Peptides against a protein of PDB entry 4KTY. Designs and how they scored, part 68

Target 1, 266 residues: chain A of PDB entry 4KTY
Amino acid sequence: YVLNDIGVIFYGEVNDIKTRSWSYGQFEDGILDTCLYVMDRAQMDLSGRGNPIKVSRVGSAMVNAKDDEGVLVGSWDNIYAYGVPPSAWTGSVDILLEYRSSENPVRYGQCWVFAGVFNTFLRCLGIPARIVTNYFSAHDNDANLQMDIFLEEDGNVNSKLTKDSVWNYHCWNEAWMTRPDLPVGFGGWQAVDSTPQENSDGMYRCGPASVQAIKHGHVCFQFDAPFVFAEVNSDLIYITAKKDGTHVVENVDATHIGKLIVTKQI

## One batch from the design tools (peptide; aimed at target 1 M147 L236)

Design b2_p28_2_s2 (made by RFdiffusion4, then SolubleMPNN; from b2_p28_2, 15 letters changed)
Fold by OpenDDE base, seed 2:
Structure b2_p28_2_s2 (fold): chain B 266 residues (1-266), chain A 28 residues (1-28)
Amino acid sequence: as target 1 above (266 residues)
Amino acid sequence: DYEIVEYREKDRPETPDDKKIEAIMRYE
């Protein structure tokens, strides 16, 4: 059980790793109450609140504002006029307390802010949790477990056809729990992500996905294992779109995605 | 100091020099 109140989040580039301090504040006054309030806003059944699988999944949905008026509004457009720039946050406490007092989503977050707040949420509710940073994190938006990069015949990327994207880095959380809903051996660390990236069965949420399942290619195991697998293991598929409408695979790169995946050393 | 989290069974091979990936990069 991780009881650290202050953490370190890794970010930047794979060849220029940076660190950011983050105060989780899971023991600060009002924070646990706010986490309970979050579950109340989610209308989570009392029977499920003791189940880390359900709690972490609900948390992944509720830490972002999409769908359910959750905690944080994401913004990546560099326009933060109606709130706090993501880089200005130093911890979870102010965000969670603002959410509790205003009863409205807090602006604004990006991946490390989502991960920081989510880490506080998990720890408050007795779920061991840590933040993980993935450098060259793939965003597969067509659920084919690969990054489709479409090229013009001249070799330039066709941005219109290319829908998939890669983050220079992305932060998410791992939560420690048993997985009685999975085969034996797939408990332990579970990837969960509150950054709104893709719709998962009706909500912007992600996980818990067994890290062991992902490691061993068991993408059929709930929840969202294909998406998380793609984030760390996608091949880059370079496809030339011919004028006649045919597609030709020009190259496959299995080296870029998930180049480095790190967490704070204990 | 960081700890490497293992999502893969094997280490990745050496990354080739390919600038095309820049076209799909997003930055935090």
Scores: peptide ipSAE 0.478, ipTM 0.894, DockQ to the pose 0.885
OpenDDE base, seeds 1, 3, 4, 5: peptide ipSAE 0.376, 0.425, 0.143, 0.394; ipTM 0.777, 0.869, 0.553, 0.814; seed 5 fails the geometry check

Design b2_p28_2_s3 (made by RFdiffusion4, then SolubleMPNN; from b2_p28_2, 14 letters changed)
Fold by OpenDDE base, seed 1:
Structure b2_p28_2_s3 (fold): chain B 266 residues (1-266), chain A 28 residues (1-28)
Amino acid sequence: as target 1 above (266 residues)
Amino acid sequence: MYEEVEYRAEKRPELPDDPRVNSIMRYE
C-alpha cells in the first residue's frame, strides 16, 4: 500500500460503478517536504509526528482548508471559477506542490480529491493507507446514528426538516496502525476522512476510527466512531410529517446505507 | 477491479433503490 504511487478510485453509482486513475506521487520531488510543511502549518509537536494516530488525525484536519488554512478547498456547487474543477485533478502532486508554493489553500476538491491527497500524505509519512468508496454514504448531521428522511403526507420528501443527507458515493481513507489507546484487537485499518463533513471536537476532521470497532458497534471508541458508523450503518428512518406537526415513523430501512464499500483490489 | 470492505458483521441484502430517497447528494 505504501509503495503504490498510482491508484484507482471508485465512484459513480452503486449500479454503475466507475473508476478514475489517481497518481499519488508520494516519491516525487518536493512531496515529502510538502507533507512535513503541512504538519508545520498545523503546528504539530515534533513528539507527535511519530505517532500515526496523531498524524492521521492532524492530516484529516489539514488536508481540508477549513479551520486551519489546510490544503484543499471543497466545492460542491458546480461553480469553480476561481480554481480547478475537482474532476480536472489527476493526482496529488500538483495539488501539494501548489499548496507548498502558494502557501494558500488549493481550489477545488471533492471527496475523491481529498482522499487522494490524504492518501499521499499518509503514505509519504510511512503510514499504509488506501482509499475506500462507500456507496449510499450517510451524513448524520444530528449525531443520532440514524438517517432521518422526512416525508410529506403526500409521500414527497421534505428536505427542510433535516440536514441529514445521503451521498451517492463517498470516499475516505483507511490507515493501518496499532491503537494502544484502544482495547486489544482494535488496531489495523482505521477510517480517516479529510473531506470536511462534520466538526469533531472543534474542527473539521474525522478519525482515526477503528474499522473493527465500527464493525462490532463500539461507537464509543475514539475517534469519531459514531460518525463513521453512521456513514455505513445508518438506518433510514422514514418519518411522515403531519400537518398538525406530529411525526410518525412509517418505515425503517436497514439495507440502504453502506450498500457497497469497495477499495482497489491488490 | 475492486474488493469489498466490511464495516458490519453481516452483509446487507441487495435491494432496489428506494425512490423515496431523493435527497441524495451527488459528486461530480
Scores: peptide ipSAE 0.422, ipTM 0.769, DockQ to the pose 0.747
OpenDDE base, seeds 2, 3, 4, 5: peptide ipSAE 0.451, 0.307, 0.067, 0.348; ipTM 0.798, 0.704, 0.504, 0.719; seeds 2, 4 fail the geometry check

Design b2_p28_2_s4 (made by RFdiffusion4, then SolubleMPNN; from b2_p28_2, 17 letters changed)
Fold by OpenDDE base, seed 3:
Structure b2_p28_2_s4 (fold): chain B 266 residues (1-266), chain A 28 residues (1-28)
Amino acid sequence: as target 1 above (266 residues)
Amino acid sequence: EYEIVEYREEERPETEDDPKINDIMLYE
């Protein structure tokens, strides 16, 4: 989890699982310097740089360009004219070295690119890390721990009322650390995500959220446990918006979100 | 080969149907 410089990222669909090789390159020339530079850009105090909780949270913010001119600009519109298409990246090294050289965000990333670069950042700093892929990943944006899908009377999605969304798959990271800020037993793997999805206390960042806390429903434990819980455990609530303005729950699907959650086998 | 990561105490029930959502976001 620290020494492997090449990995595999799972993607595709739950019924058509695909793999992508990714070169982390945490030992390549200039990569450690770039990771230190990222923390410098975040104005992270030297005293905090030895704390994996602080480092992983700062990393989740700084690997994306939002708020702080971090490493990667996300794009999902299939128009990548001013940079590199997300699918063209094969590893973290070129991205991190470009960021260090240009001192500007690198274009473009999607979830596996964010996760790949973030995995390099964590491993480079001695934090054991892995990439996790969640098939049918929920994006709860109203913090109610469910996916509210509003339908018109004809059965089509009401895009005006529907705020929540579902990804076919989503990749994030898990970082191994102790959590002295939490009760005993909630150390180990912590979910952290650098793909800009939701604002967390003023910045696009996510985690560290204790996987054990999420597994046992302790969503009150910092950081961002409700959001990560929703990504893997949300029920799909189908709500019909009637012409008279009333809402009726038509169906509840507790089977699809987080259908398969995988990482590379060691 | 993959390893299943446990975010839940219980496995979700199986289903034969895809979710009836027309606006699933797709990563490429």
Scores: peptide ipSAE 0.504, ipTM 0.857, DockQ to the pose 0.740
OpenDDE base, seeds 1, 2, 4, 5: peptide ipSAE 0.417, 0.290, 0.115, 0.471; ipTM 0.796, 0.718, 0.572, 0.854

Design b2_p28_3 (made by RFdiffusion4)
Pose (drawn by RFdiffusion4):
Structure b2_p28_3 (pose): chain A 261 residues (1-241, 247-266), chain P 28 residues (1-28)
Amino acid sequence: YVLNDIGVIFYGEVNDIKTRSWSYGQFEDGILDTCLYVMDRAQMDLSGRGNPIKVSRVGSAMVNAKDDEGVLVGSWDNIYAYGVPPSAWTGSVDILLEYRSSENPVRYGQCWVFAGVFNTFLRCLGIPARIVTNYFSAHDNDANLQMDIFLEEDGNVNSKLTKDSVWNYHCWNEAWMTRPDLPVGFGGWQAVDSTPQENSDGMYRCGPASVQAIKHGHVCFQFDAPFVFAEVNSDLIYITAHVVENVDATHIGKLIVTKQI
Amino acid sequence: SLTEEQKENAIEFLKKRAIENAQAIYDS
């Protein structure tokens, strides 16, 4: 989780698992300096850089280009003007070195690309890290920790009212650290996510959210645990437009995996 | 109560909406 500079990112389906190799390249010439440049550009106060909670949260904001001209721009537009399609990248090095050289956000990326770059950032600085993949990953748009699926009278999905969504898969990172800001028992792996989905305190960032706190539903502990809980375990609520028609308690988060040791 | 087919259609819609939502964020 620190010294391995290559890895595997899982994707596809639960009974059709695909792998994508990834070169983290945290030891390549120019990468460590690039990680420091990322924190400089985020205007991160130097006095907080010894705190992995702060470093990881800044990283979750700065790895994406929204709000702060950070590292990577997301796109699903099937065109990818003036850049590289997200599927073309095979590691983090070219992205990070291009960012340092051009001093401009790099185009383009999707969830595994954000996760790969963020993983490089964490391991390069010495924060143990890994990439996790969540199949049938919920995206909660109204912060009620459930998927609200609105149905028309005919029972079909009302696409105008329905805002929440579900991904075939989503990838994020876990960073290892104590959580002196939380009661004892909530350190260890913290979920951190640099893929923009929902604002957290006015910026696109997410975490660190204690995985242990998410497991027992104690999502009151900072940061962004409710959103992460919703990604892995929100119920689907079918609502006819308002009458609750049905509840699917098993669809979301069918499997979560990471590369074996 | 909903049929299995209705539930499957809803999931396909949610998957498609995920890309649309992400792209809306990226274009913002």

Design b2_p28_3_s1 (made by RFdiffusion4, then SolubleMPNN; from b2_p28_3, 10 letters changed)
Fold by OpenDDE base, seed 1:
Structure b2_p28_3_s1 (fold): chain B 266 residues (1-266), chain A 28 residues (1-28)
Amino acid sequence: as target 1 above (266 residues)
Amino acid sequence: SLTKEQIEKAIEELIKKAYENMQSLYDS
């Protein structure tokens, strides 16, 4: 296979799909060394560094600064005064080299930046990887595999009762590997995500989750399959919370989440 | 039953909530 050092990331809205170029730069000077440094900072044992399952899971944790002084600090409030706006980045190289030089998290990232840097990390370490964009990506906060949307009687969302949320789009990665830790047939593409959405056994990380397992409704396999499943398959349940305390299901939408999933073949 | 407009408005609120929740979790 050929690992391309440049790519395209899909973003925007489902009705107005946009693309941005991204330079992965996995062959640039100092990038491989930086990826090794990331694993050193994670205190990853040498024996595990040859295991793509462990490497991808560590990468999903370390590309974000949460928990472990990892690579990128996220910002989602449109305040980027103390760093670089997420939209200003054009590739992974500057981010990774800054991290290596400063030995401090780099500001700032959002999903496509996390995915871009993570893609470089995986490719540098010999793991085939691609970025996936999911339009209307669910964020299930209560692990019930559905989106419960509570509405007031006037139709407005009750923000207090509604815990779940939806991204207009979200980017994560798929990494190609065998999964000897899973039943036969669940190797291949594995979903991994470095955007710090949920805590997974003590760290903000996600995956590897078998894409094949998820497609067949198997959410019991490690790692984080229920969360990834919910991102692409959650039903939207619209519930009106009456003033008298009763709840009425007004609508169920099984088609909105994961409306479009786009990836570039590598 | 909800109108199309009500559903669209709800989705917009959920999207706004996604950004707010992420920032809140990150700052914690």
Scores: peptide ipSAE 0.581, ipTM 0.929, DockQ to the pose 0.834
OpenDDE base, seeds 2, 3, 4, 5: peptide ipSAE 0.573, 0.573, 0.490, 0.581; ipTM 0.928, 0.926, 0.895, 0.928

Design b2_p28_3_s2 (made by RFdiffusion4, then SolubleMPNN; from b2_p28_3, 8 letters changed)
Fold by OpenDDE base, seed 1:
Structure b2_p28_3_s2 (fold): chain B 266 residues (1-266), chain A 28 residues (1-28)
Amino acid sequence: as target 1 above (266 residues)
Amino acid sequence: SLSEEQKKKAIEELKKKAVENMQEIYDS
């Protein structure tokens, strides 16, 4: 367990990798109390607070404000007039302390901010954690483990038919834990994500998903393994939607999604 | 078949869609 309170987050484009410093501050005054407060707001049973599986899943829900008045409100429209622009944050401490003081969601976050705050939450509660950046990160909206790109006959994307999307990069977390709820060998690093991308059994949360299981193509194990698998392994399927209603597969790209996955060794 | 340029253009549209989708989640 590396007790580092400052880190580096990778972002940008796959051909222009950038880094930003992030202060986790898990040992700063009031941060542990705030993490406990987050679990209180989640109405988390006391018996579950010692279980990293439950803690990480609750954290993935509560770091975002969706559903439960959690920590961070996301914004992607480049209008941040009622809070702090996501790029202006330099660490987790101010965000968490503001949340504790105001008892209201903090504005604003995007993926690296969510990941930064979530990393603090996990580390503060004794769970080894790191941030992972995935370049060309797929967002599978229909759980078919593919990126279906529908094109008009003129080559333009049909926005109505195309439901899936791709991030230039996306940040999430990996948390280290045993998984007694899974078969032997699927403990270790677990993917967890607090960016509210998909609803998981009634709340915007993600994980813990066994990294080892995903690497071996096992997506049947809890939690949210299909979604995480799709983020890093989806094939791009280019489909021309003909005027007569027929669909023709024009191309399949199995190498584009998850082109680069970067994490700092901790 | 599609040209590389057409595929690149499509990917750029998917990137825009990712941003729009996330904003819609918070606006809902």
Scores: peptide ipSAE 0.505, ipTM 0.908, DockQ to the pose 0.815
OpenDDE base, seeds 2, 3, 4, 5: peptide ipSAE 0.496, 0.489, 0.440, 0.503; ipTM 0.907, 0.904, 0.890, 0.908

Design b2_p28_3_s3 (made by RFdiffusion4, then SolubleMPNN; from b2_p28_3, 11 letters changed)
Fold by OpenDDE base, seed 4:
Structure b2_p28_3_s3 (fold): chain B 266 residues (1-266), chain A 28 residues (1-28)
Amino acid sequence: as target 1 above (266 residues)
Amino acid sequence: SLSKEQKEKAIKELEEKAVENAQKIYES
């Protein structure tokens, strides 16, 4: 999880799984320096730089450009005229080196690019890390641990009644660390995500969230456990919004979100 | 109850919304 400098990232559709190679390059010249530079830009004190909890959380914030002029600018509008299309990247090295040299956010990334760069960052700093792909990944925007789908009486979706959304797939990272700040048993793999999705205590960041905690339904533990839980285990709640303002639950699907979660076996 | 088709349509709408929401983060 640390030594492998080339990986495979899963993407596509759950019924048409695709893979792409990604060069992490955590051992290449300038990469460690860049990772340190990232932490410098984040204004991390020296004492915190040895703490994987702090490092991974800062990394989740800094790999995206939002809030703090971090590494990558995301773009999803298929207009990439002022940079490199997300699909054109083949690894982390060029991105990180460009960031270091230009001292400006690099354009552009999407989830697998964020995850790839973040994976390099973590591994470069000695934190075991892997990329996780979640098919039908929920984005719970209202923190109710549900994916609410509102339908009009005619069956058409009313997207105005919720901010929830679903990715056909989403990539994030898991980082291995102890969690002395959590109860015993919740160390190990921690979900961290550098793709900006939700604001977490003032910044677009996510994690570390204990995978074990989430797996056992413990969402009360820092950081961002409810959000990560929702990504992988939200029930789809189909709600008909009646004209009279009443809401009727038409169907509940507990199997759709997180239909498949894949990580490369090392 | 909803038909399979209705559910699939709804999911597709949510997927499109995800893309839009993501883009807005950097445009806001």
Scores: peptide ipSAE 0.508, ipTM 0.905, DockQ to the pose 0.854
OpenDDE base, seeds 1, 2, 3, 5: peptide ipSAE 0.317, 0.094, 0.314, 0.152; ipTM 0.744, 0.663, 0.769, 0.712; seeds 3, 5 fail the geometry check

Design b2_p28_3_s4 (made by RFdiffusion4, then SolubleMPNN; from b2_p28_3, 9 letters changed)
Fold by OpenDDE base, seed 2:
Structure b2_p28_3_s4 (fold): chain B 266 residues (1-266), chain A 28 residues (1-28)
Amino acid sequence: as target 1 above (266 residues)
Amino acid sequence: SLSKEQKEKAIKELEKKAVENSQAIYDS
């Protein structure tokens, strides 16, 4: 989880799982220096750099360009005129070195690119880390732990009312650390995510959220446990918006979200 | 109640909202 410089990222569909090789390159020249530079750009206190909780949270913010001119600009429109298409990247090294050299965000990333670069960042700093892929990953926009799907009377989705969405798959990271800020038993793997999805206390960042806490429904534990919980365990709530303004729950599906969570065992 | 087809259609539309053109990945 620290020493491997080449990895495998799972993607595709739940019924058509695919794998992609990714070179983390945490031992390549200039990469550790770049990771330190990232923390410098974040204006992270030296005293905090030894705390994996703080480091992973800062990393989740800084690997994306939002808020703080971090490493990667996300793009999902299939138009990448001013950079490299996300699918063209094969590893973290070129991205990190470009960021260090240009001192500007690198274009472009999607979830596996964010996860790949973030994995390098964590491993460079001695934090055991792995990439996880969640198929049918919910994006809860209102933090109600549900996927509210509003339908017209004809059965079509009401796009104005429906704020939540679902990724066919999403990649994020798990980082290994103790959590002295949490009750006993909630250390170990922590979910962290650098793909910009939701604002967390003023910045696009996510985690560390205790995997054990999420697994047992303890969403009150910092950081961003409700969001991570929703990604893997949201119920789909199908709601028909009637012409008279009433809402009727037509169906509840507790089996669709988080259909499969995969990580490579090293 | 909704049919299976109606639910599947709704989910497909939600996926399009989440990712403009889905995750763009090419196999190595």
Scores: peptide ipSAE 0.357, ipTM 0.773, DockQ to the pose 0.345
OpenDDE base, seeds 1, 3, 4, 5: peptide ipSAE 0.374, 0.323, 0.289, 0.335; ipTM 0.755, 0.760, 0.746, 0.758; seed 1 fails the geometry check

Design b2_p28_4 (made by RFdiffusion4)
Pose (drawn by RFdiffusion4):
Structure b2_p28_4 (pose): chain A 261 residues (1-241, 247-266), chain P 28 residues (1-28)
Amino acid sequence: YVLNDIGVIFYGEVNDIKTRSWSYGQFEDGILDTCLYVMDRAQMDLSGRGNPIKVSRVGSAMVNAKDDEGVLVGSWDNIYAYGVPPSAWTGSVDILLEYRSSENPVRYGQCWVFAGVFNTFLRCLGIPARIVTNYFSAHDNDANLQMDIFLEEDGNVNSKLTKDSVWNYHCWNEAWMTRPDLPVGFGGWQAVDSTPQENSDGMYRCGPASVQAIKHGHVCFQFDAPFVFAEVNSDLIYITAHVVENVDATHIGKLIVTKQI
Amino acid sequence: SSDELEAVFEKDADGNVVLSGYKTPNRS
């Protein structure tokens, strides 16, 4: 989780698992300096850089280009003007070195690309890290920790009212650290996510959220545990437009995996 | 493809809403 500079990112379907190799390249010339440049550009106060909670949260904001001209721009537009399609990248190095050289956000990325770059950032600084993949990953748009699916009278999905969504898969990172800001028992792996989905305190960032706190539903502990809980375990609520029609308690988060040791 | 896609849900012949496929998201 620190010294391995290559890895595997899982994607596809639960019974059709695909792998994508990834070069983290945290030891390549120019990468460590690039990680420091990322924190400089985030205007991160130097006095907080010894705190992995802070470093990981800044990283979750700065790896994406929204709000702060950070590292990577997301796109699903099937055009990818003036850049590289997200599927073309095979590691983090070219992205990070281009960012340091051009001093401009790099185009383009999707979840596993954000996760790969963020993983490089964490391991390069010495924060143990890994990439996790969540199949049938929920995206909660109204912060009620459930998927609200609105149905028309005919029972079809009302696409105007329905805002929540579900991904075929989503990838984020886990960073290893104590959580002196939380009661004992909630350190270890912290979910951190640099892919923009929902604002957290006015910026696109997410975490660190204690995985142990998410497991027992104690999502009151900072940061962004409710959103992460909703990604892995929100119920689907079918609502006819308002009458609750049905509840699917098993659809979300069918499987979560990471590369074996 | 390693593309991240959104789920599509549709009513089936038995009147249930089920997962029917995936689509490219329209996002900026």

Design b2_p28_4_s1 (made by RFdiffusion4, then SolubleMPNN; from b2_p28_4, 15 letters changed)
Fold by OpenDDE base, seed 3:
Structure b2_p28_4_s1 (fold): chain B 266 residues (1-266), chain A 28 residues (1-28)
Amino acid sequence: as target 1 above (266 residues)
Amino acid sequence: SDLQLKAVFGKDSNGNIVETGWEVPNLT
């Protein structure tokens, strides 16, 4: 999880699982220096750089451009006029080197690009890391552990009322570390996500959240456990917005989210 | 497509809410 410089990322849909190769390039010239530069841009003190908890949290913030002019600008509207389409990237090296050279955010990424670059960042710094793909991944906008889907009477989503959403797939990272700040047993793999989805204590970042804690339904532990939990296990609540302004809960689906979670070993 | 897409829902002929497909997010 540290030495491999080429990996596989799962994407697509649960019924049509696809894989893509990704070159992490953590040993390529200039990449480690760029990772150090990223931490410099984050104004991370030297004492914290040896702490994987702090490093992974800073990394989750800095791999995205939001808040702090970090590495990557996301684009999901299929308009990439001022940069490189997310699908065109094949690895982290070009992205990181461009960032280091230009000192400006690189355009554009989606989840697998963010996860790929973040994986390089973590591995460069000696943190074991892997990419995880979640199919039917929920985006809970308020960390209430449920997906409120507002529908018109015809069944179409009311986009004005619906703030939550479901991705066909979403990629994030898991980083291996001890968690002395948590109870015994909640170390090991920690979910961290650099794709800008929700604000976490003032910044677009996510994690580290204990995978073990989440698996056992513990969402009270730092960081961002409710959000990560919701991504993989939130209930869909279908609410019909009637023409008369009333709201009616039509159905609750507890099986829709997180249908498949895939991690490539090696 | 390798792009991330958002789920689209609708009612089937029986009035059940089902996933009808995926769409590109409209962020504009």
Scores: peptide ipSAE 0.571, ipTM 0.917, DockQ to the pose 0.735
OpenDDE base, seeds 1, 2, 4, 5: peptide ipSAE 0.559, 0.557, 0.561, 0.566; ipTM 0.917, 0.916, 0.920, 0.918

Design b2_p28_4_s2 (made by RFdiffusion4, then SolubleMPNN; from b2_p28_4, 9 letters changed)
Fold by OpenDDE base, seed 1:
Structure b2_p28_4_s2 (fold): chain B 266 residues (1-266), chain A 28 residues (1-28)
Amino acid sequence: as target 1 above (266 residues)
Amino acid sequence: SDDQLVAVFKKDANGNIVESGWKTPNLS
């Protein structure tokens, strides 16, 4: 997981799964220097740079441009003016080297681009890492572990009330590390996500969240376990917003989210 | 396309809630 410099990322739809090659290039010239530069820009203490917990958390923040002028600017509007469309990238190297050279965020990325660059960052720094793709991935906006879908009486979605959303697919990373800050047994793979989805204690970052903890329903463990849990396990709560302002729960779907989670072995 | 999309839900004529398609996300 550290030595592989080319990988495969799953994307598309659950009924039409697609794969793309991604060149991580963690050993190419200038990449390690760029990763160190990223940590410098984050003003990360030298003492923390050997701690994979701190490094992965900082990485999840810095791979996205929000808050801290990090590596990648996200865009999902299919315009992508003044930059490179997310689908045009084939690897991490050009992105990281452009960031190092320009010292400005690189445009543009979506989840697989964020995950690809983040994977390079982690592997470059000696942290075993892989990319995970979740189909029908929930985005819980209010940290209640539910996808609250508000419908008007006519059946259309109330976009003002509905803050939660469901991705057709979403990619994030898992990083291997011990978790001495957690109870015994919750080390190993940790979910980390650099796609700027939600604020975590003041910055757009996510993780590390213990995969084992999430698997066993322990969402109280740092960091951002409720959000990651919701991505794969949240129930869809369908709520009708009445004209009189009242809300009525019409249905609950516990099977819609996280229909398929895939990751490439090795 | 490769772009991420978000689900659209709707109550159909029979009162059932269905996934009616995908849309461009508001995330930016």
Scores: peptide ipSAE 0.495, ipTM 0.909, DockQ to the pose 0.806
OpenDDE base, seeds 2, 3, 4, 5: peptide ipSAE 0.016, 0.008, 0.032, 0.465; ipTM 0.425, 0.351, 0.585, 0.900; seed 4 fails the geometry check

